Peptides against a protein of PDB entry 5LHZ. Designs and how they scored, part 31

Target 1, 78 residues: chain A of PDB entry 5LHZ
Amino acid sequence: QLLKSVFVKNVGWATQLTSGAVWVQFNDGSQLVVQAGVSSISYTSPNGQTTRYGENEKLPDYIKQKLQCLSSILLMFS

## One batch from the design tools (peptide; aimed at target 1 V22 A36)

Design b2_p25_4_s2 (made by RFdiffusion4, then SolubleMPNN; from b2_p25_4, 13 letters changed)
Fold by OpenDDE base, seed 2:
Structure b2_p25_4_s2 (fold): chain B 78 residues (1-78), chain A 25 residues (1-25)
Amino acid sequence: as target 1 above (78 residues)
Amino acid sequence: MSFPSSKELIQNIRKLLKELQEQLS
């Protein structure tokens, strides 16, 4: 189900799945799964608790910060 | 059934995250 992975220094690993979804494993042990065209995202805390958020559901700030950090770093790769 | 290069993967992730940020901002 894994397609390819890329290491992002000081962030973690980002993996593209065969489904097209992107699975991000952060250094703190948390995880995010997102996919274009899919209205929901999945967040897993370091303790293993998973929460799904819909497109119209407010995301916690700490999740937004993780997404912003990853996005900014990936832009630096070109 | 082709595998993306590292560059292609990064671009795909960037595009996905950008779209997500736009929707969430």
Scores: peptide ipSAE 0.117, ipTM 0.576, DockQ to the pose 0.071
OpenDDE base, seeds 1, 3, 4, 5: peptide ipSAE 0.091, 0.112, 0.114, 0.095; ipTM 0.567, 0.573, 0.566, 0.570

Design b2_p25_4_s3 (made by RFdiffusion4, then SolubleMPNN; from b2_p25_4, 13 letters changed)
Fold by OpenDDE base, seed 5:
Order: C-alpha cells, then sequence, then structure tokens
Structure b2_p25_4_s3 (fold): chain B 78 residues (1-78), chain A 25 residues (1-25)
C-alpha cells in the first residue's frame, strides 16, 4: 500500500510504501525499488525489463547515478 | 568524476531506509 508520494523536480515521482520500500519513477521511464532488509535493488528499464542487482556486483553507471539521486530523496522523506 | 562503489551506494540506501522505517513503526 502507498504511504506517501512526492514529486521531485527534474527527477520524477517517489513513493513510500507501507512495506518499507521506496519506489521511484524517473522521468526517463525507468524505475527503482529499494527495500530495507533486502540486499538487492530492483531496476526496471523504460522498456519494462526488470533486473535485480545485488550489493556485491558492479552496477552500470546510469543506475549508480539514480541511486545517488535516491539517497537525496530518502533524506527528503525523513 | 568518480562515483561511489556499487556496494557503498547500496549500503547507504539500506541505512537510510532503515532510519526511514523506524519512523513508520
Amino acid sequence: as target 1 above (78 residues)
Amino acid sequence: MSFPSSSELIREIRELLRELNKQLS
């Protein structure tokens, strides 16, 4: 269930879920889902392909950039 | 123009999420 949705200028929408997850829908059509207690992140490309990345594998730079953005968003929620 | 490592970023996200979730419960 949704707790809170926030519009982030020049980024997209960020939604906090009751599950403890945060779901970001970026302007480029991609999505990130991150959740406490889960060691992997979920990335969905604009074409709808979803990939899970573990914390011990190398991420593409474009995903790292989105994670850096996400960290700022999480600070906004707190 | 170097980014933090993948593991550093994910760890940071997890820490922030834990703190955020403390506010929920």
Scores: peptide ipSAE 0.467, ipTM 0.822, DockQ to the pose 0.815
OpenDDE base, seeds 1, 2, 3, 4: peptide ipSAE 0.463, 0.465, 0.465, 0.463; ipTM 0.820, 0.821, 0.821, 0.821

Design b2_p25_4_s4 (made by RFdiffusion4, then SolubleMPNN; from b2_p25_4, 13 letters changed)
Fold by OpenDDE base, seed 1:
Structure b2_p25_4_s4 (fold): chain B 78 residues (1-78), chain A 25 residues (1-25)
Amino acid sequence: as target 1 above (78 residues)
Amino acid sequence: MSFPSSKELIQNIRELLKQLQEQLS
């Protein structure tokens, strides 16, 4: 269930879910889903392929960039 | 300078999410 959605200029949409997850839909068509208490992140590429990355995995640079962006977004939500 | 490590990024996000969730209580 959606709790709060925010349009982020030049980024996309960020939605907080009642589950505690945050869902970001980037302008490039990719998506990130992150949640408190879950050690992995979910990334969906523009072509629809979803990959879960664990906390101890090395992330591609483009994922790290999106996570950095997400961090800034989360600060906006708080 | 450089981006934080993958682990640091994920942990930072998890902490922010935790704080956000607590605000909903």
Scores: peptide ipSAE 0.514, ipTM 0.835, DockQ to the pose 0.802
OpenDDE base, seeds 2, 3, 4, 5: peptide ipSAE 0.513, 0.512, 0.514, 0.514; ipTM 0.836, 0.835, 0.835, 0.836

Design b2_p25_5 (made by RFdiffusion4)
Pose (drawn by RFdiffusion4):
Structure b2_p25_5 (pose): chain A 78 residues (1-78), chain P 25 residues (1-25)
Amino acid sequence: as target 1 above (78 residues)
Amino acid sequence: TVAEDKTLLDNIRTQVENLTDETLS
């Protein structure tokens, strides 16, 4: 289920799963899960609360920031 | 905007697909 986990200083951990998904554990206690075939993203706050967002929803600013950092992490993997 | 957010998500999903293909190669 898990592939190599990569540490990114000042951000946190990024992990690729066998399902084609990416799970990011940020240093602020939040988590983000995305998957290539799924039209939704999963965010978990530091307090353990999980919220799923769809592609057609306006996302909160901090979700977008984390998605941008994730985009940079995926870019560096090439 | 919702359109910018959707574009960001689509780009990320493409990146995840490409990373998966590279990992399976």

Design b2_p25_5_s1 (made by RFdiffusion4, then SolubleMPNN; from b2_p25_5, 14 letters changed)
Fold by OpenDDE base, seed 2:
Structure b2_p25_5_s1 (fold): chain B 78 residues (1-78), chain A 25 residues (1-25)
Amino acid sequence: as target 1 above (78 residues)
Amino acid sequence: SVEEDRKLLEEIRKLVAELQKQNLS
């Protein structure tokens, strides 16, 4: 269930779920899901492929860029 | 580096956890 949603111009929508997860829907069709208490994050590419990234792996640059964006978005919820 | 990437992930997860904590208060 949805708890709070924020529209971010030139980015997309960011939604906090009642589960504690944050779900970002980017304008390019990709998605990020970060769940509190879970070590890995979920990225879904525009083609629908989902990949989980954990603590001990190199992140693709495009993922890091979206994570940096998410960091800024999360501050908007407070 | 992998360490830098780990730090980024940890930052994100920390912010999400803090956001959840705020909503529980």
Scores: peptide ipSAE 0.670, ipTM 0.903, DockQ to the pose 0.813
OpenDDE base, seeds 1, 3, 4, 5: peptide ipSAE 0.670, 0.669, 0.669, 0.668; ipTM 0.903, 0.902, 0.903, 0.903

Design b2_p25_5_s2 (made by RFdiffusion4, then SolubleMPNN; from b2_p25_5, 14 letters changed)
Fold by OpenDDE base, seed 4:
Structure b2_p25_5_s2 (fold): chain B 78 residues (1-78), chain A 25 residues (1-25)
Amino acid sequence: as target 1 above (78 residues)
Amino acid sequence: SVEEDRKLLEEIRKLVAELQQQNLS
């Protein structure tokens, strides 16, 4: 279930779920899901391909950019 | 580096967890 949704100009929508997860839908069609208590994050590309990224691996630059964006978005919920 | 990327992931997960705790409180 959805708990709170925030529109972020020039980024997209960010939604906190009752599960504790945060779901970001970017304007470029990609998505990020970060679940509390889960060591990996989920990235879905615009074409629908999903990749999980965990600890101890090198992240693609575009993923890091979106994570930095997410960091800023999370401040909007607090 | 891998270590820097790990720290980024941990930061994000920590923020999400804190947000969850705020809602539970």
Scores: peptide ipSAE 0.677, ipTM 0.909, DockQ to the pose 0.750
OpenDDE base, seeds 1, 2, 3, 5: peptide ipSAE 0.677, 0.677, 0.677, 0.677; ipTM 0.908, 0.908, 0.908, 0.909

Design b2_p25_5_s3 (made by RFdiffusion4, then SolubleMPNN; from b2_p25_5, 14 letters changed)
Fold by OpenDDE base, seed 1:
Structure b2_p25_5_s3 (fold): chain B 78 residues (1-78), chain A 25 residues (1-25)
Amino acid sequence: as target 1 above (78 residues)
Amino acid sequence: SVEEDRKLLQEIRKLVAELQEKNLS
């Protein structure tokens, strides 16, 4: 279930779930899901393909850019 | 580097965890 959803200008929507996860829906159609206590994050590309990224791998630049954006959003939630 | 990317992921996870804790308070 959804707990709180925030519109972020020029980014998209960021939503807190009752599960503790944060779900970001970017304007380009991609999505990120980060769950507290889970070591990997979930990225869904605009075409619907989902990939999980963990702590022991090199991240694509576009993923890092979105994570930096998410960091700013999370600070906004705080 | 992988180490830098790991730290980024950990930072994000930490922020999400802190946000969850606030929701429980």
Scores: peptide ipSAE 0.679, ipTM 0.906, DockQ to the pose 0.868
OpenDDE base, seeds 2, 3, 4, 5: peptide ipSAE 0.678, 0.677, 0.678, 0.677; ipTM 0.905, 0.905, 0.906, 0.905

Design b2_p25_5_s4 (made by RFdiffusion4, then SolubleMPNN; from b2_p25_5, 14 letters changed)
Fold by OpenDDE base, seed 1:
Structure b2_p25_5_s4 (fold): chain B 78 residues (1-78), chain A 25 residues (1-25)
Amino acid sequence: as target 1 above (78 residues)
Amino acid sequence: SVEEDKQLLEEIRKLVAELQQKNQS
């Protein structure tokens, strides 16, 4: 279930879920899901392919860019 | 590096946890 959604200019939508997860829907059609207490994040590409990234692997640059963006968004929620 | 990427992920998850805590208060 959705708890709160925020529109972020030039980025997309960020939504807090009742589960505690944050769901980001980027303007390019990609998505990120981050859950507290879970060691991996979920990335869905614009074509619908979902990949999980753990804490002990090298992240693609485009993922890191989106995570940096998400960091800024999360600071906005605080 | 892998370590830097790990720290980035941990930072994100920490911020999400803090947000969750605020929503529960």
Scores: peptide ipSAE 0.667, ipTM 0.905, DockQ to the pose 0.864
OpenDDE base, seeds 2, 3, 4, 5: peptide ipSAE 0.666, 0.666, 0.667, 0.666; ipTM 0.904, 0.905, 0.905, 0.905

Design b2_p25_6 (made by RFdiffusion4)
Pose (drawn by RFdiffusion4):
Structure b2_p25_6 (pose): chain A 78 residues (1-78), chain P 25 residues (1-25)
Amino acid sequence: as target 1 above (78 residues)
Amino acid sequence: TSHQTHQLEEVHERVQHFLTNSNEL
């Protein structure tokens, strides 16, 4: 289920799963899961609360920030 | 592997799709 986990200083951990998903554990206690075939993203706050967002929903600013950092992480993997 | 790299490219495209759709609202 898990592939190689990569540590990114000042950000956190990024992990690719066998399902084609990416799971990021940020240093602020939050988590983000995305999957290539799924039209939703999963965010977990530092307090353990999980919220799923759809592609057509306006996302909160901090979700977008984490998605940008994730985009940079995926870019460095090339 | 090449398959795992391709999955990461698809995921990158999906992340950008979320950012584009959210900023257009």

Design b2_p25_6_s1 (made by RFdiffusion4, then SolubleMPNN; from b2_p25_6, 14 letters changed)
Fold by OpenDDE base, seed 5:
Formats: structure tokens, C-alpha cells, sequence
Structure b2_p25_6_s1 (fold): chain B 78 residues (1-78), chain A 25 residues (1-25)
């Protein structure tokens, strides 16, 4: 299932899955999953609670920050 | 692979779309 895992300094670990998803495990214990072909994104808080967000949904700032970080990571992967 | 790279591009497009369309205001 794991295709490639990369350590990202001051961020955590980013993993591309064979499913087409990218999974980021942040140093704060939170996680983001974004998958090709799936319209929502998944955020898991450090306590393990998961929230899914839609494309036009208002995002908390901390989610936007992490997505911006993910964008940079994805450019690294490319 | 090409497919894997394409999937990464799709994820990138999605992330950018979320950022472009969302607001925390």
C-alpha cells in the first residue's frame, strides 16, 4: 500500500500510497489524506478524530496551513 | 510510473482547488 515515504524537515512524514492518496503525518500528531478521485479531504486531529472537508467548504486556518504545506510537499514529489 | 505521477498531479490540483475555494474568514 505504501509507495514512497519521505521525511519532511519540520513537518513530518509524507507518503504516497498506491491507491493514489497522499498521506501526511504531521509532527503535531495530526494527519491529512488527499486522494485522487475523491472529492473530499480527510483531516485527523491528534486525538484521532477525523473530519472530512469538501472543496468549497470553509476550512479552519490550521487546515489551510497544512494544505499549503502539502502543496509544497507535492511539488517535491513531482 | 506515469500513472503514479498523474495521481500526484491530481492530488496537487485538488489541494490547490481547496485552497482557492476555501476561506476561514
Amino acid sequence: as target 1 above (78 residues)
Amino acid sequence: SASQQQQLQQVLQKVQSFLDNSSSL
Scores: peptide ipSAE 0.670, ipTM 0.908, DockQ to the pose 0.739
OpenDDE base, seeds 1, 2, 3, 4: peptide ipSAE 0.669, 0.668, 0.668, 0.669; ipTM 0.908, 0.908, 0.908, 0.908

Design b2_p25_6_s2 (made by RFdiffusion4, then SolubleMPNN; from b2_p25_6, 15 letters changed)
Fold by OpenDDE base, seed 1:
Structure b2_p25_6_s2 (fold): chain B 78 residues (1-78), chain A 25 residues (1-25)
Amino acid sequence: as target 1 above (78 residues)
Amino acid sequence: SPAQQQQLQLVLQKVQSFLESSDSL
C-alpha cells in the first residue's frame, strides 16, 4: 500500500510504499522501483517490459539518468 | 516516521551505490 505520493514537476510521481520501496512513475510511461534490502532494482519500460538490475553491473544510460533523477527526488523527501 | 525516513535514506544510499559502481565499469 501507499504511504505518500508526491508529484514531481517534469518527472512524474514518486511514491513511498509501506514496504519501504520507492516507486517512480515517469512521464514517459516508464517506472522504477527501488527498495533497501533487495539486491536489485526494477525498471519497467513504457511498453511494460520489466528488467531487474543488480548492483555492480553497468547500467544503460537511460537507467542511470532515471536513477540520478530518483536520487534528487529522495533528497527532496529528506 | 523515523523508520520511514530511515528507509528513504537506505534507498538513497543504494541508488548512489548503483550509480558509482556503474560509473566505474
Scores: peptide ipSAE 0.702, ipTM 0.917, DockQ to the pose 0.852
OpenDDE base, seeds 2, 3, 4, 5: peptide ipSAE 0.701, 0.701, 0.702, 0.700; ipTM 0.917, 0.917, 0.918, 0.917

Design b2_p25_6_s3 (made by RFdiffusion4, then SolubleMPNN; from b2_p25_6, 15 letters changed)
Fold by OpenDDE base, seed 1:
Structure b2_p25_6_s3 (fold): chain B 78 residues (1-78), chain A 25 residues (1-25)
Amino acid sequence: as target 1 above (78 residues)
Amino acid sequence: SPQQQQQLQQVLQKVQRFLESSESL
């Protein structure tokens, strides 16, 4: 279930779920889901393909960029 | 709620760890 959704101009929507996860829907159609206590993060590409990344693996640049964006959003939430 | 806010902080910390770990590789 959705707890709170915030529209972020030029980025998309960021939603906190009741599960504790944060779900970001980017304007390019991609999505990120990050939840504490889970070892991986989830990225869904615009075509719907989902990939999970671990903390200690090399991330694609576009993932880094989106995570940086998410970081900024989370600071906004707090 | 305090729990919800703490969860946000935990997510933030996780994101920052991912970024820092990736930068070190």
Scores: peptide ipSAE 0.705, ipTM 0.921, DockQ to the pose 0.854
OpenDDE base, seeds 2, 3, 4, 5: peptide ipSAE 0.705, 0.704, 0.704, 0.704; ipTM 0.921, 0.921, 0.921, 0.920

Design b2_p25_6_s4 (made by RFdiffusion4, then SolubleMPNN; from b2_p25_6, 14 letters changed)
Fold by OpenDDE base, seed 1:
Structure b2_p25_6_s4 (fold): chain B 78 residues (1-78), chain A 25 residues (1-25)
Amino acid sequence: as target 1 above (78 residues)
Amino acid sequence: SSQEQEQLKKVLEKVQRFLESSSSL
C-alpha cells in the first residue's frame, strides 16, 4: 500500500510504501525501489527490464545519478 | 509516524551506503 506520494519537479514521483520501501518513478520511464532490510536495490529501465544491484558492486553512472537524486528526495521527506 | 520516519531514515542511509560503496574511493 501507498503511504505518501510526492511530485518532484523535473524528476517524477516518489512514493513511500507501507512496507518501508521507497518507490521512485522517474520522468524517463525508469523506476527505482529501495527498502531497508533488503540487500539489494531494484532498478527498472524504461523498457521494463528490472535489474537488482547489491551493495559494494560498481553501479552504472545513470544508476548512481538516480540514487543521488533519491537521496535528495528523501531529505525532503524527512 | 515515528516508525515511518525511521524507515525513511534507514532507506536514506542505505542509499548513501550504496553510493559510497560504488565510489572510486
Scores: peptide ipSAE 0.685, ipTM 0.918, DockQ to the pose 0.776
OpenDDE base, seeds 2, 3, 4, 5: peptide ipSAE 0.684, 0.684, 0.684, 0.684; ipTM 0.918, 0.918, 0.918, 0.918

Design b2_p25_7 (made by RFdiffusion4)
Pose (drawn by RFdiffusion4):
Structure b2_p25_7 (pose): chain A 78 residues (1-78), chain P 25 residues (1-25)
Amino acid sequence: as target 1 above (78 residues)
Amino acid sequence: STEELQQQQLEQVKERVQHFLKNSE
């Protein structure tokens, strides 16, 4: 289920799953899960609360920030 | 190969992330 986990300083951990998903554990206690075939993203706050967002929903600013950092992480993997 | 498939999956995930960011503008 898990592939190689990569540590990114000042950001946190990024992990790729066998399902094609990416799970990021940020240093602020939040988590983000995305999948290539799924039209939704999963965010978990530092307090353990999980919220799923769809592609057609306006996302909160901090979700976008974490998605930008994730985009940079995926870019460095090339 | 397995490595090429994993890289392709990451590229698809990047495109999905960019799609969320674009639609949220």

Design b2_p25_7_s1 (made by RFdiffusion4, then SolubleMPNN; from b2_p25_7, 10 letters changed)
Fold by OpenDDE base, seed 1:
Parts: C-alpha cells; sequence; structure tokens
Structure b2_p25_7_s1 (fold): chain B 78 residues (1-78), chain A 25 residues (1-25)
C-alpha cells in the first residue's frame, strides 16, 4: 500500500510504502526498493530483471549512483 | 503515533542506504 509519493524532477517518483519500504521509480525505467529490516536492497533494471544486493557487497556504480540519489530524495519526506 | 513510526522508518531506510554506500566504497 502506498503511503506518500514524491515527484522528483529529472529523477522520477519516490514512494514510501506502509510496509516501511521506499520505492523509487527512476525515469530510465529502473526501480529501487529499500526497506529497513531486510538485509538486501532490490534493484529492477528497465527490462524488468530484479537483482538483490547485500550490504557488504560491492555494488555496481550505477547502483551506487541511484542510492546516492535516494539519500537526497529521502530528505523530501521529512 | 503512526506518523512518528513512519518517520522513524524513513530514518532507518536512510541509515541503511548510507551503510550500503559506505560498505561499497
Amino acid sequence: as target 1 above (78 residues)
Amino acid sequence: SAEQQQQEQLQQVLQKVQRFLQNSE
């Protein structure tokens, strides 16, 4: 269930779910889901392929870039 | 309150994101 959605110009949409997860839909068609209490993060590529990453895993640069973007976006919810 | 709980969850997400970034450097 959706709780709050924020439009981010030149980025996409960020939504907080009632589950506590944050769901980002990027303009490039990719998606990122981050939820506290879950050991991994979920990235879905534009073609729909989903990959989960652990917190001690070396991340692809494009994932790090999106996470950095998410950090900035999270300020919009407070 | 529910609002406070949701805000706390956002903070937890932020902390998690920052942890992932730090651990990946």
Scores: peptide ipSAE 0.709, ipTM 0.922, DockQ to the pose 0.909
OpenDDE base, seeds 2, 3, 4, 5: peptide ipSAE 0.708, 0.707, 0.708, 0.708; ipTM 0.922, 0.922, 0.922, 0.922

Design b2_p25_7_s2 (made by RFdiffusion4, then SolubleMPNN; from b2_p25_7, 12 letters changed)
Fold by OpenDDE base, seed 4:
Order: structure tokens, then sequence, then C-alpha cells
Structure b2_p25_7_s2 (fold): chain B 78 residues (1-78), chain A 25 residues (1-25)
């Protein structure tokens, strides 16, 4: 269930869910889901392919960039 | 409270994101 959604200029939409997840829908069509209490993160590419990454994995640069963006967004939420 | 828990979860998400970034360096 959705809690609140925030429009982020030049990025897209960021939504907090009651589950403890944050869901980002990027302007490029990709999506990122990070949830409290879950050991992995979920990335969905613009073509709809979803990949889950664990904490100790080496991430693709484009994933790192989106996580860095999410970090900035979360600071805005706070 | 629910609000407090939601805020705590936001902080947990932030910490997780930052942990992922640090671990991937």
Amino acid sequence: as target 1 above (78 residues)
Amino acid sequence: SAAAQQQQQLQQVLQKVQSFLESSK
C-alpha cells in the first residue's frame, strides 16, 4: 500500500510504501525498490527485466548511479 | 507509533542504500 509519493525533478517519482519499501520510478523507465528488513534490492530495467542484488555484490555502474540518486532522494524525505 | 515506525524504516532504507554503495566500491 502506498504511503506517500514525491515528484523529483529530473529523476521521476519516489514512493514510500507501508511495507517499509521505497519505490523509485525513474524517467528513463527503470525502477528501484529497496525495503527495510530485506537483504536485497530490486532493479527493473526499462524493458521490464527485474534483477535482485545482494549487499556484497559488485553492482553495475548504472545501478550505483541510481542508488546514489535514491540516497539523495531519501535525504530529501527526511 | 505508525509514523515513528515509518520514519525509522526510511532511515533503515537509507542505511541499506549507503551500505550497498560502500560494499560495491
Scores: peptide ipSAE 0.679, ipTM 0.910, DockQ to the pose 0.877
OpenDDE base, seeds 1, 2, 3, 5: peptide ipSAE 0.677, 0.678, 0.677, 0.678; ipTM 0.909, 0.909, 0.909, 0.909

Design b2_p25_7_s3 (made by RFdiffusion4, then SolubleMPNN; from b2_p25_7, 12 letters changed)
Fold by OpenDDE base, seed 3:
Structure b2_p25_7_s3 (fold): chain B 78 residues (1-78), chain A 25 residues (1-25)
Amino acid sequence: as target 1 above (78 residues)
Amino acid sequence: SAAEQQQQQLQAVLAKVQSFLESSK
């Protein structure tokens, strides 16, 4: 279930789920899911392929950019 | 309350995101 959705200009939509996870749907068709208490984050590419990244991993630059974007978006929920 | 719990979850997600960014440097 969805709790709150925020539209972000030039980025896409960010939604908090009842599970506590945050789900971001980017305009390029990619997605991020981040959940507290889970050691990994989930990235889905525009073609639908999902990859999980663990803590302390070296991330691709495009993932870091999207995470930085998510960090700023989360301020919109407070 | 439920609202407080959800806010705590948001803060935890933020902390996780920031941790991932820092660890990837």
Scores: peptide ipSAE 0.678, ipTM 0.908, DockQ to the pose 0.845
OpenDDE base, seeds 1, 2, 4, 5: peptide ipSAE 0.678, 0.678, 0.678, 0.678; ipTM 0.908, 0.908, 0.908, 0.908

Design b2_p25_7_s4 (made by RFdiffusion4, then SolubleMPNN; from b2_p25_7, 11 letters changed)
Fold by OpenDDE base, seed 1:
Structure b2_p25_7_s4 (fold): chain B 78 residues (1-78), chain A 25 residues (1-25)
Amino acid sequence: as target 1 above (78 residues)
Amino acid sequence: SEEEQRQQQLQQVLQKVQSFLEKSK
């Protein structure tokens, strides 16, 4: 279930879910899901492949960039 | 309240994201 969705220019949509997750749908078709209380993050590529990353795992640069973007978005939520 | 819980969860997500970024450096 969706709580609130925010359109972010040049990025896409960021949505807070009732589950405690934040779901970002990027303009390139990729997605990130980060949830409180879950030790991993979920990335879905534009082709629909989903990968979970752990906190201590080395991340691809494009994932880092999207996480940085998400960080900025979350600060706007604050 | 539900609103307080939502804000807390947002902060937790933010902290998680920042932790991921820091540990990935």
Scores: peptide ipSAE 0.667, ipTM 0.904, DockQ to the pose 0.855
OpenDDE base, seeds 2, 3, 4, 5: peptide ipSAE 0.667, 0.666, 0.665, 0.667; ipTM 0.904, 0.904, 0.903, 0.904

Design b2_p25_8 (made by RFdiffusion4)
Pose (drawn by RFdiffusion4):
Structure b2_p25_8 (pose): chain A 78 residues (1-78), chain P 25 residues (1-25)
Amino acid sequence: as target 1 above (78 residues)
Amino acid sequence: STLQTTQLEQVKMKVDHFLENSNSL
């Protein structure tokens, strides 16, 4: 289920799963899960609360920031 | 390894799609 986990300083851990998904554990206690075939994203706050967002929903600013950092992580993997 | 790279590229494209859609609202 898990592939190689990569540590990114000042950000956190990024991990690829066998399902084609990416799970990021940020240093602020939050978590983000994305998958290539799924039209939703999963965010978990530092307090353990999970919220799923759809592609057609306006996302909160901090979700977008984390998606940008994730975009940079995926870019450095090339 | 090729399949894992392709999946990461697809994920990146999907992440960018989320950001585009959210900033267009």

Design b2_p25_8_s1 (made by RFdiffusion4, then SolubleMPNN; from b2_p25_8, 12 letters changed)
Fold by OpenDDE base, seed 1:
Structure b2_p25_8_s1 (fold): chain B 78 residues (1-78), chain A 25 residues (1-25)
Amino acid sequence: as target 1 above (78 residues)
Amino acid sequence: SSQVQQQLQAVLQKVQRFLENSDSL
């Protein structure tokens, strides 16, 4: 269930779920889901392919960029 | 609520851990 959705200019939509997850829908069509207590993060590319990354993995630069963006967005929610 | 805010902080900390760990590799 959706708790709060925020439109972020030049980024997309960020939504907090009642589960505690944060779901970002980027303008490029990709998606990112991060939830505390889960060992991985979920990234869905614009073509619909979903990849899960672990905490100790080397991340692709485009994933790091989106995570950094998410970090900034989270400050908007607080 | 406090619980909602705690979850946001936990997500933020998780994101930061992922970035820091990745940068160390």
Scores: peptide ipSAE 0.724, ipTM 0.922, DockQ to the pose 0.885
OpenDDE base, seeds 2, 3, 4, 5: peptide ipSAE 0.723, 0.722, 0.723, 0.723; ipTM 0.922, 0.921, 0.921, 0.922

Design b2_p25_8_s2 (made by RFdiffusion4, then SolubleMPNN; from b2_p25_8, 12 letters changed)
Fold by OpenDDE base, seed 2:
Structure b2_p25_8_s2 (fold): chain B 78 residues (1-78), chain A 25 residues (1-25)
Amino acid sequence: as target 1 above (78 residues)
Amino acid sequence: SSEVKKQLEEVLKKVQGFLEKSDSL
């Protein structure tokens, strides 16, 4: 279930779920899910391909950019 | 809700941790 959804200009929609996850739907059609209590993050590309990244992996730059964006959003939620 | 806030803080720390760790690799 959805707890809160916020529109972020030039980014997309950020949603907090009752599961403890934060779900971002970017304007480019990609998605990012970060779940409390889970050691990996989930990225879905615009073509629908989903990849999970672990905490000790070197991340692609485009993923890092989206995570940085998410970090800023989360600080705004606080 | 304090629980909701705690969950958000946990997610934030996770994201920041991913970024910091990735930068160190």
Scores: peptide ipSAE 0.655, ipTM 0.897, DockQ to the pose 0.864
OpenDDE base, seeds 1, 3, 4, 5: peptide ipSAE 0.654, 0.654, 0.654, 0.653; ipTM 0.896, 0.896, 0.896, 0.896

Design b2_p25_8_s3 (made by RFdiffusion4, then SolubleMPNN; from b2_p25_8, 14 letters changed)
Fold by OpenDDE base, seed 1:
Formats: C-alpha cells, structure tokens, sequence
Structure b2_p25_8_s3 (fold): chain B 78 residues (1-78), chain A 25 residues (1-25)
C-alpha cells in the first residue's frame, strides 16, 4: 500500500510504502526498492530483470548512481 | 520523530551504508 508518491523532475517517481520501503521508478524504466529492516536492495532493469544486492557487495556504477540519487531525494524528505 | 520519518531515516542510513561500503571495495 502507498503512503505517498512524489514526482521528482528529471528522475521519476519516488513512493513510500506502508511496508517501510521506498520505491523509485526512474524515467529510464528501471526501478529501485530499499526497505527498512531488509538487508538487501532490489534493482529492476528496464527489461524487467530484478537483482538483489547485499550491503558488503561491490555495486555496479549505474546502481551507485541511482542510490546516490535516492539519497538526495530522501534528504529532501527528511 | 514520527514512525514515517523514522522509516525514511532508516532507509537513508541503509542507502548511505551501501554506498560507503561499496566505495571501500
């Protein structure tokens, strides 16, 4: 269930879920889900392939860029 | 802080942790 959805110019939509997750739908068709209480993050590529990453895992650059974007969004919500 | 704000803060901390740890690898 959705708590709040925010449109972010030149990025996409960022949604907070009642589960404690934040879900970003990027303009390029990719998606990122980060949830409180869950040790991994979920990335879905534009083709629909989903990959989960652990905290101590080296991240692909495109994932790091999207996480940095999410960090900036979350700082605005704080 | 509200429960909603706390959840957002936890997500932020997680994201920042992922980035920091990845940069160290």
Amino acid sequence: as target 1 above (78 residues)
Amino acid sequence: SSAVQQALQEVLKKVQSFLEKSDSL
Scores: peptide ipSAE 0.672, ipTM 0.905, DockQ to the pose 0.850
OpenDDE base, seeds 2, 3, 4, 5: peptide ipSAE 0.671, 0.670, 0.671, 0.670; ipTM 0.905, 0.905, 0.905, 0.904

Design b2_p25_8_s4 (made by RFdiffusion4, then SolubleMPNN; from b2_p25_8, 12 letters changed)
Fold by OpenDDE base, seed 4:
Structure b2_p25_8_s4 (fold): chain B 78 residues (1-78), chain A 25 residues (1-25)
Amino acid sequence: as target 1 above (78 residues)
Amino acid sequence: SAQVQAQLEAVLQKVQSFLESSDSL
């Protein structure tokens, strides 16, 4: 379930779930789910393909960009 | 709430950890 959703201009929507996860829905149709205590993050491409990345894994640049964006959002809310 | 904020901070730490780890590879 959803706790809070925030609209971020030129990015999309960032939502905190009751599970503690943060779910970002980007304007390009991709999605990112991150939750502390889980060893992986979930990325869903615009075509709906979901990939999980481990915590010590080399990330594609576009994934890093999305994560950096999420980091910036979270820092803004701090 | 405090727990909600703590969860957000934990997620931030997670994200930053992923980025740092990836940069080291």
Scores: peptide ipSAE 0.671, ipTM 0.906, DockQ to the pose 0.916
OpenDDE base, seeds 1, 2, 3, 5: peptide ipSAE 0.670, 0.667, 0.668, 0.668; ipTM 0.905, 0.905, 0.905, 0.904

## One batch from the design tools (peptide; aimed at target 1 Q16 L67 L70)

Design b2_p26_3 (made by RFdiffusion4)
Pose (drawn by RFdiffusion4):
Structure b2_p26_3 (pose): chain A 78 residues (1-78), chain P 26 residues (1-26)
Amino acid sequence: as target 1 above (78 residues)
Amino acid sequence: STEMDEQKTLLTSIRESVKTLHEHNS
């Protein structure tokens, strides 16, 4: 289920799963899950609360920030 | 409208990058 986990200083951990998903554990206690075939993203706050967002929903600013950092992490993997 | 377009572009780009990474590691 898990592949190699990569540590990115000042950001946190990024991990790829066998399902084609990426799970990011940020240093602020939040978590983000995305999947290539799924039209939704999963965000978990530092307090353990999980919220799923769809592609057609306006996302909160901090979700977008984390998605940008994630995009940069995926870019460095090439 | 511009903000939603930028957001959707980001999400698509991420899905495409995740798929490419999965194919590379397979």

